# Designs tried in a protein design run: peptides against a protein of PDB entry 5H65. Part 231

Target 1, 294 residues: chain A of PDB entry 5H65
Amino acid sequence: QYLERTPLCAILKQKAPQQYRIRAKLRSYKPRRLFQSVKLHCPKCHLLQEVPHEGDLDIIFQDGATKTPDVKLQNTSLYDSKIWTTKNQKGRKVAVHFVKNNGILPLSNECLLLIEGGTLSEICKLSNKFNSVIPVRSGHEDLELLDLSAPFLIQGTIHHYGCKQCSSLRSIQNLNSLVDKTSWIPSSVAEALGIVPLQYVFVMTFTLDDGTGVLEAYLMDSDKFFQIPASEVLMDDDLQKSVDMIMDMFCPPGIKIDAYPWLECFIKSYNVTNGTDNQICYQIFDTTVAEDVI

## One batch from the design tools (peptide; made by RFdiffusion4, then SolubleMPNN)

Design b2_p28_7_s4 (from b2_p28_7, 13 letters changed)
Fold by OpenDDE base, seed 5:
Structure b2_p28_7_s4 (fold): chain B 294 residues (1-294), chain A 28 residues (1-28)
Amino acid sequence: as target 1 above (294 residues)
Amino acid sequence: SSALEARRASKEPYKPEEYDKIVSEILS
């Protein structure tokens, strides 16, 4: 898309909704801390929620570990099962179900694990050795997803979450509907299990100033703006550093705004109702800053 | 497609006969 540049002073006088191309300086942004800017967004209900912290996940998996795996649900046509008893004081039982492809156990890079009673640490370690891990529990007739407050799928260091509001969970045997049981695509797994997957997004508010006016623009973007996936940034120090460098470049600390580089971006205006008050808000869209900074 | 996936794909996969050992090392 192409739009003629519009000064902020002109934009501020216009009705919404409209789209603009602007050239402005990033006076400031919120939040300043990267980890606070990464959220989970539901594409269906549009709810924004925080990425669960390690402590939150520990609690969920600890609670799950209090339940004993049901022996009658082990060793189905879909998976082979094995039970481990930990050597800790409690003697916790952990069930690992190795998902088969056409009745055959695949190589680890193609193998999905279903785990009952595992800790976060154990699950993370397993996800580094196998294709993916799904935390599960024993249901009445089948294995079921443990909790949508925890990842429904863990691949390496990537945690995939589902929307509690929009998902209608189905039992694990529904994974049989997947034609390909080697490349465990998160969206396919989600569909099979009735999960609406959440999207990692950067959520930030930019204060933009072009010398003619100042406006705040909202940013909600998954991977275009920084050319860095929001889904990976929390688990990668180098990616975090890259985002920080980009933000520091556009909004350098301890330097006057006159020396700031110009940021070119697209913004759209929209109407928002806050009780009796109607206001115009702005959102950044279809913008990649990485192209400008190389 | 991600950098992480690329790194994981570069590792030699384990065979099913190795699963017990791998899991035992993690869960023991």
Scores: peptide ipSAE 0.571, ipTM 0.886, DockQ to the pose 0.640; fails the geometry check
Fold by OpenDDE base, seed 4:
Structure b2_p28_7_s4 (fold): chain B 294 residues (1-294), chain A 28 residues (1-28)
Amino acid sequence: as target 1 above (294 residues)
Amino acid sequence: SSALEARRASKEPYKPEEYDKIVSEILS
């Protein structure tokens, strides 16, 4: 899209909604901590929620570990099952179901595991050895997803979450509908299981200043702005460093704003009503910072 | 994602006959 550049002072005088192209300096941003800027967003109901903490997940998986795997649900056409009994004081029974492709177990990099009774630590370790892991429980007639408060799919170091409000869960045997049982695309898995996947998003507020005026602009973006997926940044130190470097480039600490680089971006205005108070807010959209340094 | 795919590509996969050992080491 093409828009003529508009100074902030002019934008601040105009009614919403409108779209603008701007050139401004990033005076400041919040939150300053990267992990605080990463949220989960439902594309259907538009709920924003926090990424669950390890402590929350530990509780969920601990509860799951109290349930005994149902022997009747082991070793189906979809998966081969094996039970382990841990040697710790709890003596947990952990069921691991290795999903087959056309009746054959694939190589580990293409193999999906279904796990009953595993801890977060164990599941994470397994996800680093196999393609993906789904935490499950024994249902009445089939294995079922353990809990949407926990990841429905762990692929490598990425935790995929589903929306509790919008999802209508289906049993594990619905994975049979997948033509490709090697790549385990999260969206395909979600569709098969009736899950509306949540989207990792960067949520930040930028204070922008072009010398004519100052405005705050809201950023909600998954992977375009930084060219870094929000879904991966929390578990990858190098990606975190990259985001920090980008932010430090546009908003360098310890120097005056006069020395800041210019940021070109698109913003849209919109109306927000709080009782009798009407406010115009701004949101950044369709912007990639790495390409817009002037 | 590209990062995930890169990790998969660089890793030598385990064979099914090795699964028991791998899982046992993690769950024991």
Scores: peptide ipSAE 0.566, ipTM 0.888, DockQ to the pose 0.698
Fold by OpenDDE base, seed 3:
Structure b2_p28_7_s4 (fold): chain B 294 residues (1-294), chain A 28 residues (1-28)
Amino acid sequence: as target 1 above (294 residues)
Amino acid sequence: SSALEARRASKEPYKPEEYDKIVSEILS
């Protein structure tokens, strides 16, 4: 739908909810550090979560490594299993289950690994050699996902997370329901395992100024605004640099706002109630900065 | 399809016969 440009001063006087097209300068934004702006969002319950830090994952996988793989769960129709005893002082037993496609082991680029007892480092290394890795543990009757606080699927350098609130986990043998056991699409894996996948999103607050007024607008976007996936930015230095460059372009340090470029974007207003307090907030939507620079 | 995905997809796949060696190098 087409919207005429509305000055911020006019917007600030209107009731919510409404949609606007604006032209404004980015006076400032927060958080300033990119890694702080990347969150996980549940599309069902809408909870925002922090992306687990490496240290958090280390703890989870370290705890998982204290468990012994159940030999009774090895070598099923779904996967071939092998156990390694690490040569480190701990002498951990790590079980790797190679998922088969119609009873045949596929090439590595199509092969899903299930791993018990691996460290984060080991899992990451494996994910770079195979299609994907699922951290698992031995359940009572089947392999089970290790922990939703950790990725349910690591594909390349991308960590896929699930919502603890909305997910109802099913055992690993439910992967048999997948007709395609080669591509290992994260959404398909999630569905098979009863996982509601979380979405990586950029979460930022923009202070916008068009000379008539100042307005704070909330940005929650996965890949449209920067044309860069939030799911990949944390693991790619070049993508991080690109985002930083974009932000520096719109909000250059050390110069006056008069020299800032104009940003065209869409914002929607909405009501937020906090007790007896009612305030109008604004959110950026359907905006791509690469296409909206004037 | 991101550039990252493209780079990953361009890797030459290993054969199943190589799996033990690959995993052993990582875990052993």
Scores: peptide ipSAE 0.558, ipTM 0.871, DockQ to the pose 0.624
Fold by OpenDDE base, seed 1:
Structure b2_p28_7_s4 (fold): chain B 294 residues (1-294), chain A 28 residues (1-28)
Amino acid sequence: as target 1 above (294 residues)
Amino acid sequence: SSALEARRASKEPYKPEEYDKIVSEILS
């Protein structure tokens, strides 16, 4: 795809939709805080939602811990189960189900845990020792996913979320449909459980200025723009620093815009109708900025 | 390869016979 560079002043006069290649300076961007720029996006219904905070998850898991594991659902062909009673004042029962591969328990790095009644802290600790953890609850006839407001899969430090609107949850025994019960690919797990997985995305608004005009462009990108996955950035200090460095490079504090570096990117225009008002908006697409930094 | 995969590769996996101990330490 070849596009000639178009000045912003010319773009601002044209009707949408169109695609452009531009060269402009990043005058400013929002939000400034990286955490605020990371959202969850549904690829099916396209809703954007906030990444749940730890406090939100604590509440969900606390509520889940009030439920008693059903003894009838323990020790199936899919998993081996064990119940722990905590020594705290609550004395809550926690059920851990170790998923088997062809009837055999795998090594921890290939083992999926299903947990009933665990706290966020406990689940996170377990996810660091095993391949992954699914928070579950006892359903009527089978284990079921605890709550789509919480991660359906915690793999290492990554929380995988599903769309409440688009998902049609299936019971945990549907994991039997997976041929590979070792890697526990999030998309495969989601498919087996009837979950539409949400995608971590960077969501930012760039104010671009090429000296001929000023334009606001919307960025929604998962891993291409920064060459850093949005899914990993929140849990990795080095990745956060890298993103911050990139943004500081293009929009350095304390200096005039005349000294800013040029940013080359692709933008597309599109029409937005709000009542009787029609406006043209712009979105960045198919753009990588990290190549010039590294 | 993701950072997650790199972290996993750096850890020696536990054997199934060790699971009870590991989980007990976390849930106790």
Scores: peptide ipSAE 0.551, ipTM 0.878, DockQ to the pose 0.650; fails the geometry check

Design b2_p28_8_s1 (from b2_p28_8, 10 letters changed)
Fold by OpenDDE base, seed 1:
Structure b2_p28_8_s1 (fold): chain B 294 residues (1-294), chain A 28 residues (1-28)
Amino acid sequence: as target 1 above (294 residues)
Amino acid sequence: METTEEDLADKALEELEERREEQLKKLK
C-alpha cells in the first residue's frame, strides 16, 4: 500500500481509525530490556503471556520426573521405547520413545522423541541431536503431553508453546494422523494433539517525535519489524545483539535527539474506551526497519 | 540401562542407531 507522509501534529488532530505513513525519530521505547519485550500471543483468544523462564521449566520437568513411566505404554506401533535409570541417589527413570514412520525408525535428524522424566538439560541436549522432542507423561491408556506450561515441542533451540485456555489436548497416538512424520512441522503436531500454538511476538511501545508532535505507538510483531524471529531471539545471543544494535541505532544513548536517524513506518489509529474515557491509540504495522541478519 | 544426565542424549542416539541397524538387517 502507498500512503503519503503525514506529520504527527496532523495525525494527533484526526479521528480514528485511520492509517498513516510517518517519518519520525524514536525518542524512547519500553520495555528497555529485550527479554521483557518478548511475549507469547494466542491467535485464538489473543491472550498475551510471559515466556516461561528456565527456572519455571526446571520445576515442571522435575515434577514430571517424580512420575514413573507406565511399562504398559512402552513400545507401540507408533514408537519404540527405552528406559534408562540415572546414576544418582534417586535412581530417576527416564523413558525415551522413538517415533516410527510407518513402522520404520527414521534417522535421528528426522526422528521425533517423546520423553518421560527428563530434565530440561537432558531435553535440550536431545533436541540438538534429534529432529524434535515432546515432553510427555503416562496417561490412563496412552502417553499424553506433560504440561502446556512447558513446551509441547522442542526443535533445536526453539521452544513451541500452546495455549492453556484454547487447547483441548488429545493423546499422543493422534500423531498417527500425520502423513509426514519426518519434518514434524509444529503447527501439524499441534493440530494432531489438539493444541492451539502460541506465537512469539515482540511487544514494545515507541515514543515517536517528528518535531511537530509526539505520540506513542504500540508494536506487536513476530518477525517483520526487525527481520528477526521473536521465537529465536531469546536463545540466540547474536540475534539479541542484533536487536540491541537496531534499537541503539534508532535511539542512540548519550546523544541528543536531533542527531537521531529518521524512522519511516506505518501506523494505524484506533479507538480505546476505558469507562467514560475515550482515547485514540496507535499501532505500528507493515514496517521493517532492518534487513535480515546475515 | 543406566545413564547420567550428561550421557543420556548420546545413549539415546546410540540406541536409535543400533535399532536401525537391526531394522535394516530384517528388511534385507
Scores: peptide ipSAE 0.675, ipTM 0.956, DockQ to the pose 0.851
Fold by OpenDDE base, seed 3:
Structure b2_p28_8_s1 (fold): chain B 294 residues (1-294), chain A 28 residues (1-28)
Amino acid sequence: as target 1 above (294 residues)
Amino acid sequence: METTEEDLADKALEELEERREEQLKKLK
C-alpha cells in the first residue's frame, strides 16, 4: 500500500473516511500498564472484553469444584476417565478424561484432557504435560464446557476464550466430529463446541505529534504492530519486557519530546456518532514498529 | 485414589501411560 506522507495539520482538516501515512512522535499513550492494554475481541459481534485475571479464574474453578463428577458420564467411546480425591480440601473430587482418537489413547503431547473439579493450578500443570485441557462439568447427558468466562481450551500457557454473546455451546461429544483428534486446533475445537473464539488484541490510544498538529489514534492489533502476539504476552515476561522496551523507546520517560524518535505509521479516519455529535476518530492500521530509532 | 494438588498432573500422566500400555497389549 502506497500513500504519501501527510502532515497531521492537514489530516485534522479533512473529512472521514480516509487513509493516511504519517510520521509523528508518540507524545503519550494510554493505558500505561501493558496488562490493561490486552483485551479480548470478538470477530463477530466486535465486543471488547477484559482478559480474566487469575483471581477471576480461581473463583470460577473453585465454584466448579463444588460439583461432583457424574459417574454415569465416565468412560465413553470418546474418552477414558479417572477420578481422584484430594487429600486436602475436604476430599474434592477431580475427574480427568483422556480423549481418544478412534478408540485409541494418544500420546500425552497429542492428548486432549477434559477436567472437572480442578483448580487453576492443577489445570495449568496439566496443560504443560498434555496437548490441551478443557475445563468441563457434568451435564445432564454429557460433559459440557464449564464456563465461557474461563478458557474453553488451554494449550501450554495459551488460554483460549469464547464469546458469550455469539457462542451456542454444544456438548463435549461433538468433538467426535473432528477428523483430527491429535493436533486440537483451537478453531476446530471451537467450531465443534459451538464457540466463537475471542481474539487477543492490544488496545491503546496514541497521542501523536508531528510538530504541525496533535492527533489521537486508536490501536487495535493482535500481532503485527509489535510483532508480538497479544495472546502470548500476558504469560511471558520476556515478551512483556519487549513491549515495554518498544514503548519506552518511542516515548522515553524523563526526556523531552524533541528527542523522541519518529514513528511512521498508517492511520485511517472514521466517523463516530455520539448522540447528535459526529466525531472523527483515527485508527492505526497495517503498521509494524521497528526496533531501531528512525 | 487420592492425590494432592501438586501431584495431580504427574498422576494423570502416569495414568495415561499405564492405560496406553494396556491398550497396546489388547490390540495385539
Scores: peptide ipSAE 0.674, ipTM 0.956, DockQ to the pose 0.864
Fold by OpenDDE base, seed 2:
Structure b2_p28_8_s1 (fold): chain B 294 residues (1-294), chain A 28 residues (1-28)
Amino acid sequence: as target 1 above (294 residues)
Amino acid sequence: METTEEDLADKALEELEERREEQLKKLK
């Protein structure tokens, strides 16, 4: 795919939709805080939502922890179960289900855990010792996913979320359809459970200036622009620093725009209609920022 | 069995390991 470079002044005069290659300076961007720029995106309904805060997850898991595990759902062909009672005054019941592979319990690094009644802290600790963790609850006939407002799958420090609007949840026994019960690929788990996975994305608005004109371009990207996965950045200080460094490089604080490096990127124009009003908007696509800028 | 919030993950790991050992014995 080849596009000739087009000046912003020319782009601003053209009708949408079109694709362009541009060279411009990043005058400014929003939001400035990285945490605010990371969101969850549904590939089907295209809804954007905020990544749940720890406090929100605490509430969900605390509520789940008030429910007693159903003893009749313990120890199936799919999983072996163990129930613990906490020593606190509440006497909380926690059920841990070890998913088997063809009737065989796997090693911890290959083992998927289903947890019922666990706290966020407990779940996080478990995810560091086992391959994956799914928060569940006792349904009528089977274990079910606890809540799509919480992660449906936790692998290490990565929280995988599903779309409430597009998902049609199925019971946990549908994990039997997975041939490989050792790697626990998130997309496969989601498919088995009827979940539409949400994608972590960087969402930013860039103000671009090439000296001929100024336009705002929308950035929604998961891992290409920064070459850093949005899914990992919130839990990794080094990755956060890297993103900050990149943004500071293109938009350095305390200096004039004349000294800013040039950013080369692709943008597409599109029409947005609100009643009788028609607006042309721009979105960055298929762009990777280079470390060596001119 | 009783546990604390701090110990649950360790106990779960121990439980898996113990069950795996028993499983291996049955397969012999």
Scores: peptide ipSAE 0.673, ipTM 0.956, DockQ to the pose 0.835
Fold by OpenDDE base, seed 5:
Structure b2_p28_8_s1 (fold): chain B 294 residues (1-294), chain A 28 residues (1-28)
Amino acid sequence: as target 1 above (294 residues)
Amino acid sequence: METTEEDLADKALEELEERREEQLKKLK
């Protein structure tokens, strides 16, 4: 913002940590595929995780479907329950629990569903008709979250994940602590259940060249850089196209770098110890590129 | 008590609506 532009050649000679404003061309970036650039980041332990694939979720939900809902856990003060048997060879039992707000069932668009034994397809369809869905299982004394390897909350097309390392899961009855059981804010749900929510982030490495020097800068950003939420991009074709267009604009294929547009951004340097060697690395921060494209 | 994978979401919605109607009647 208030930093003067510094050429890369000068930056490369300076010790870390420092902050810089730069103007450079995006020579290249990795990963090239958008789906590979979206990760889950824990704000507490800072571990990066892959976004689970559909196949991974299928396995988790299939495993959950092998367990029969406990009849003793149906119909509590928190939720009303209904159990269906599927018309298939296995006769799968599916329990749907409608969470109540102060003893009253809300409208579908305000209603949280707890589901036992549901498939990914069923859960996705439910999330389109109801406010939110939580995959659960029958515990010893209460319903419990099914698995943190799967979303703890599905709201519309957004899958919310929790950190396995940092979360201390509490039973589903802890949702009673929520005063408003209609909006189902993901962070509030997470807090009630003892979950540290993971953040969707774009993770990329940019090779920047301003003609005086070349450096690699790391990008970890949730929604500022592209002005597109990383949490939504995987489920929205238009958003994916937008990101691709932005990247193609700055790094057009088949075109010489001399014709590339200039990218203005902020980078910070930091020290990294790799064995006996000290290395200076760079990270992009507080940068928005979409404003130049839109 | 029986459903298909395709029909579950619709049946769940119907179930909620029916139960809500019953609750509303009790509140009146």
Scores: peptide ipSAE 0.673, ipTM 0.956, DockQ to the pose 0.847

Design b2_p28_8_s2 (from b2_p28_8, 12 letters changed)
Fold by OpenDDE base, seed 3:
Structure b2_p28_8_s2 (fold): chain B 294 residues (1-294), chain A 28 residues (1-28)
Amino acid sequence: as target 1 above (294 residues)
Amino acid sequence: METTDEDLADKALETLEEERKKQLEKAK
């Protein structure tokens, strides 16, 4: 569908819902910190939550490490197990379970590890050497996911999270349902374990000004707007710099708005009801910022 | 065996490689 450009002054007078094509300057945006703009979004219940900080994860894994691995759950048809006792931390026991493919251990780059009692540091180091890592704990009859407040799957530097509300966790043996136990696609792992994966999204509010009016528009986007995945930006300094550069380009500090470049984007209006107050809100959609500015 | 957090990843890798080798040989 073709949309003609509509001035903000006209949009502000119209009822919702509608879609618009606009050309405006980015007067300001919030939050200013990139880290604060990255959230986790559930595609099912649509809840937004914060990405856990390193400190949050440390606490979760420390708590998990207080429990000893159950010897009865080691060495199943699904995985081979080995336990180490740490020199420090009062002899903490760490269990690593190597998931097998057709009864045989795969190569490291194809191997999924299940870890009990590991610290964040240990888990991160493991994730750099193996395909994937799942933090687990000993359940009554099987290994179970440690905590949905922590990543259910770690691949390299990417932490995959699940929705606590929408997920119905199943035991680790359900990974047997996966025919391919080498690629470890996050969505497949999630499905096997009854997890609804959360999506990394950029969440920002843009104040747009085209000279005829001022409008606040909400941005929730995973990878299209910046052409940078929100899932990777937190762990990649170069990507962070790129996003910062883009934002600085459209909203340069210390410069008058008259000198700002024009941003062309699509916005949709929608109604929000807070009690008796009806408010029209706006959201950016189907928009990619290009290097070329108009 | 006793290890530190720095050594765990390396030991895990060594374990995988050694055990994989044994399994492959047995499967022949």
Scores: peptide ipSAE 0.645, ipTM 0.918, DockQ to the pose 0.860
Fold by OpenDDE base, seed 5:
Structure b2_p28_8_s2 (fold): chain B 294 residues (1-294), chain A 28 residues (1-28)
Amino acid sequence: as target 1 above (294 residues)
Amino acid sequence: METTDEDLADKALETLEEERKKQLEKAK
């Protein structure tokens, strides 16, 4: 996309909606802490949600662990099951279901596990040894996803979440619709289970100043702006450092704005109505800072 | 059988590998 540069002073007096190319300095940004800027976004209802904390997940899985796996649901054409009893915790039952491919168990790196009664710790350890893990519970006729407040799919350190509002959950046997039961693409799993997957996004507010004017621009981006996936940043210290370095570069602490580098980006204006008040807001789009530094 | 969280992942992996082997042998 190409647009001529427009000074902020000109933009500020124009009607919305419009698209602009700007060159400005990042005076400030919010939130300052990276972990606060990572959210989950639904592409359907557009609701923003917080990424659940480990403590939240602990509670969900602890509650799930109070339910005993239904013996009648073990060992189907879709999966082979193994049940263990913990030494402690009053003999908690943990069921692990190994999803088969064409009736045969796959390699661990291709294997999807369905787990009942597992703790977060156990699930995390499993996800490091197998392709994927889905927390499930015993339904009346089939296994079902445990809770959309928890990940519907865990792959390594990546937690995939679904939208509670937009999802219409289907039972686990619907995974049979997947022809290839080895790759376990999150979108395919979501589709099979009736889940609308949430997207990890960076959510920030930038205060931009080009010397002619100042405006606030909203950023909601998954992987373009920083060239870093929002889905991975929370679990990768190096990626976190990279984002921090980028932000420090544009908005260095302890230095006056006159010395700040110029940021080139695209912004779009849009109208927002709040009661009787009408205002124009701005959003950054189609921008990669790594390529737009002057 | 009884296990702990530290052992579960290893036991699951062992189970998969053993059962997979059996299934492959049977399929031949």
Scores: peptide ipSAE 0.643, ipTM 0.918, DockQ to the pose 0.843
Fold by OpenDDE base, seed 1:
Structure b2_p28_8_s2 (fold): chain B 294 residues (1-294), chain A 28 residues (1-28)
Amino acid sequence: as target 1 above (294 residues)
Amino acid sequence: METTDEDLADKALETLEEERKKQLEKAK
């Protein structure tokens, strides 16, 4: 996309909606803490949600662990089951269901696990050894997803969440509808289970200044702006450091704005009605800044 | 079967590998 560069002073005088290419300095940004900028976004209802904290997940899985796996639901055509009794935690029962591919157990790197009664720690360890893990519980006639407040799918260190409002959960046997039971694509799993997957996004407010004017622009981006996936950043210290470095580069602490580097980006204006007042807002789009990182 | 939280993942992996081997042998 090509647009001529427009100074902020000119943009501030124009009606919305319009698209602009700008060159400005990042005077400031909010929130300052990276973990506060990462949200979950529903593509259907567009609600923004907080990423659950480990403490929240611990509670959910602890509650799930109080429920005994139903023996009647073990060893179906879809999966083979094994139950362990933990030495700790008063003999907690943990059921692991290994999903089969064409009636045969796959390799670990292609294997989806369904787990009942597992702790967060156990689930995380499993996800590092197997393709994917789904926390489940025993339903009336089938295994069911444990809780949409927890990840419906864990692959490595990536936790996939679903929208509580938009999802209509189906039983685990609906995984049979998947033709490919090796890659376990999150979107496919979600579709099979009636889940609307949430998207990790960076949500930030930038205060931009080009010397002619100042405006606030919102950033909602999953992986383009930083060229770092929002879905992975919370679980990777190196990625966190990279994002911090990028932000520090554009908005260095302890120096005057005159020394800040120029940020080139695209912004779009749009109208927002707040009561009787019409306000023009701005959003960053189609912008990548990672290329500027040496 | 009894296990510890720390060993669950390893035991699960071992289980998968062993059972998979059995199934493949039967399928031959």
Scores: peptide ipSAE 0.643, ipTM 0.923, DockQ to the pose 0.852
Fold by OpenDDE base, seed 2:
Structure b2_p28_8_s2 (fold): chain B 294 residues (1-294), chain A 28 residues (1-28)
Amino acid sequence: as target 1 above (294 residues)
Amino acid sequence: METTDEDLADKALETLEEERKKQLEKAK
């Protein structure tokens, strides 16, 4: 899309809603630490949530491991099952269900695993050897998703989460509706199970200054702004370094703003009602990081 | 069957490969 460039001083005088193209310097931004900027966003209810920490997941999976897999739910037309008993003091039962494709077990790189009673460590190791892993529990008549507070799907190092508010969970047999049982596309899995998938997003506030005025703009972006997926950044050191490098480039520490590069972006204004007060806010949209060298 | 936490992923993979082989042989 194309918009003519508008100075910030002019934008600050105009009513919302409007869209603008701007060229400004990034005076400052919040939060400063990358891991604090990554959130989960629901596309339906628009609630922002924190990404669960490993400690949170450990608790959920530990609780799940206290439940015994139901023998009657083993070995269906959808999956073949195997149960292991750990050699630890408690003799924990772990059930692994291998989802079949057209009645035949697929290759490991195409295979979805359903796991009951697994620890986070075990699940992570499984996800490195198989296509995908879904933590499940034994329901009354079928396997069910363990908990939406945990990932509903793990692929490699990527954890896919669902919205508790907007999801209407369906039992695991609904995976039968998937024509392709080899790729295990997260959105397809979510749809089959009645899950509204949450989106990883970068959430930041930029203070922008073009010399004519200063405004704060909100950034909520999944993969366009940095050209780095928010869904992958937490598990990839190189991606983290890249984001940090980009931010340091636009807002270098220990240097005066006069030497900062110019940032070109699109912003939209919108009205926010806070009690009886109306405030105009700004959000960055449809922007890939670009700079002009001074 | 008994296993350790560290071996679960390997055992699962072995199980898949063995059972898949059997199924493919029957399907011929």
Scores: peptide ipSAE 0.641, ipTM 0.920, DockQ to the pose 0.855

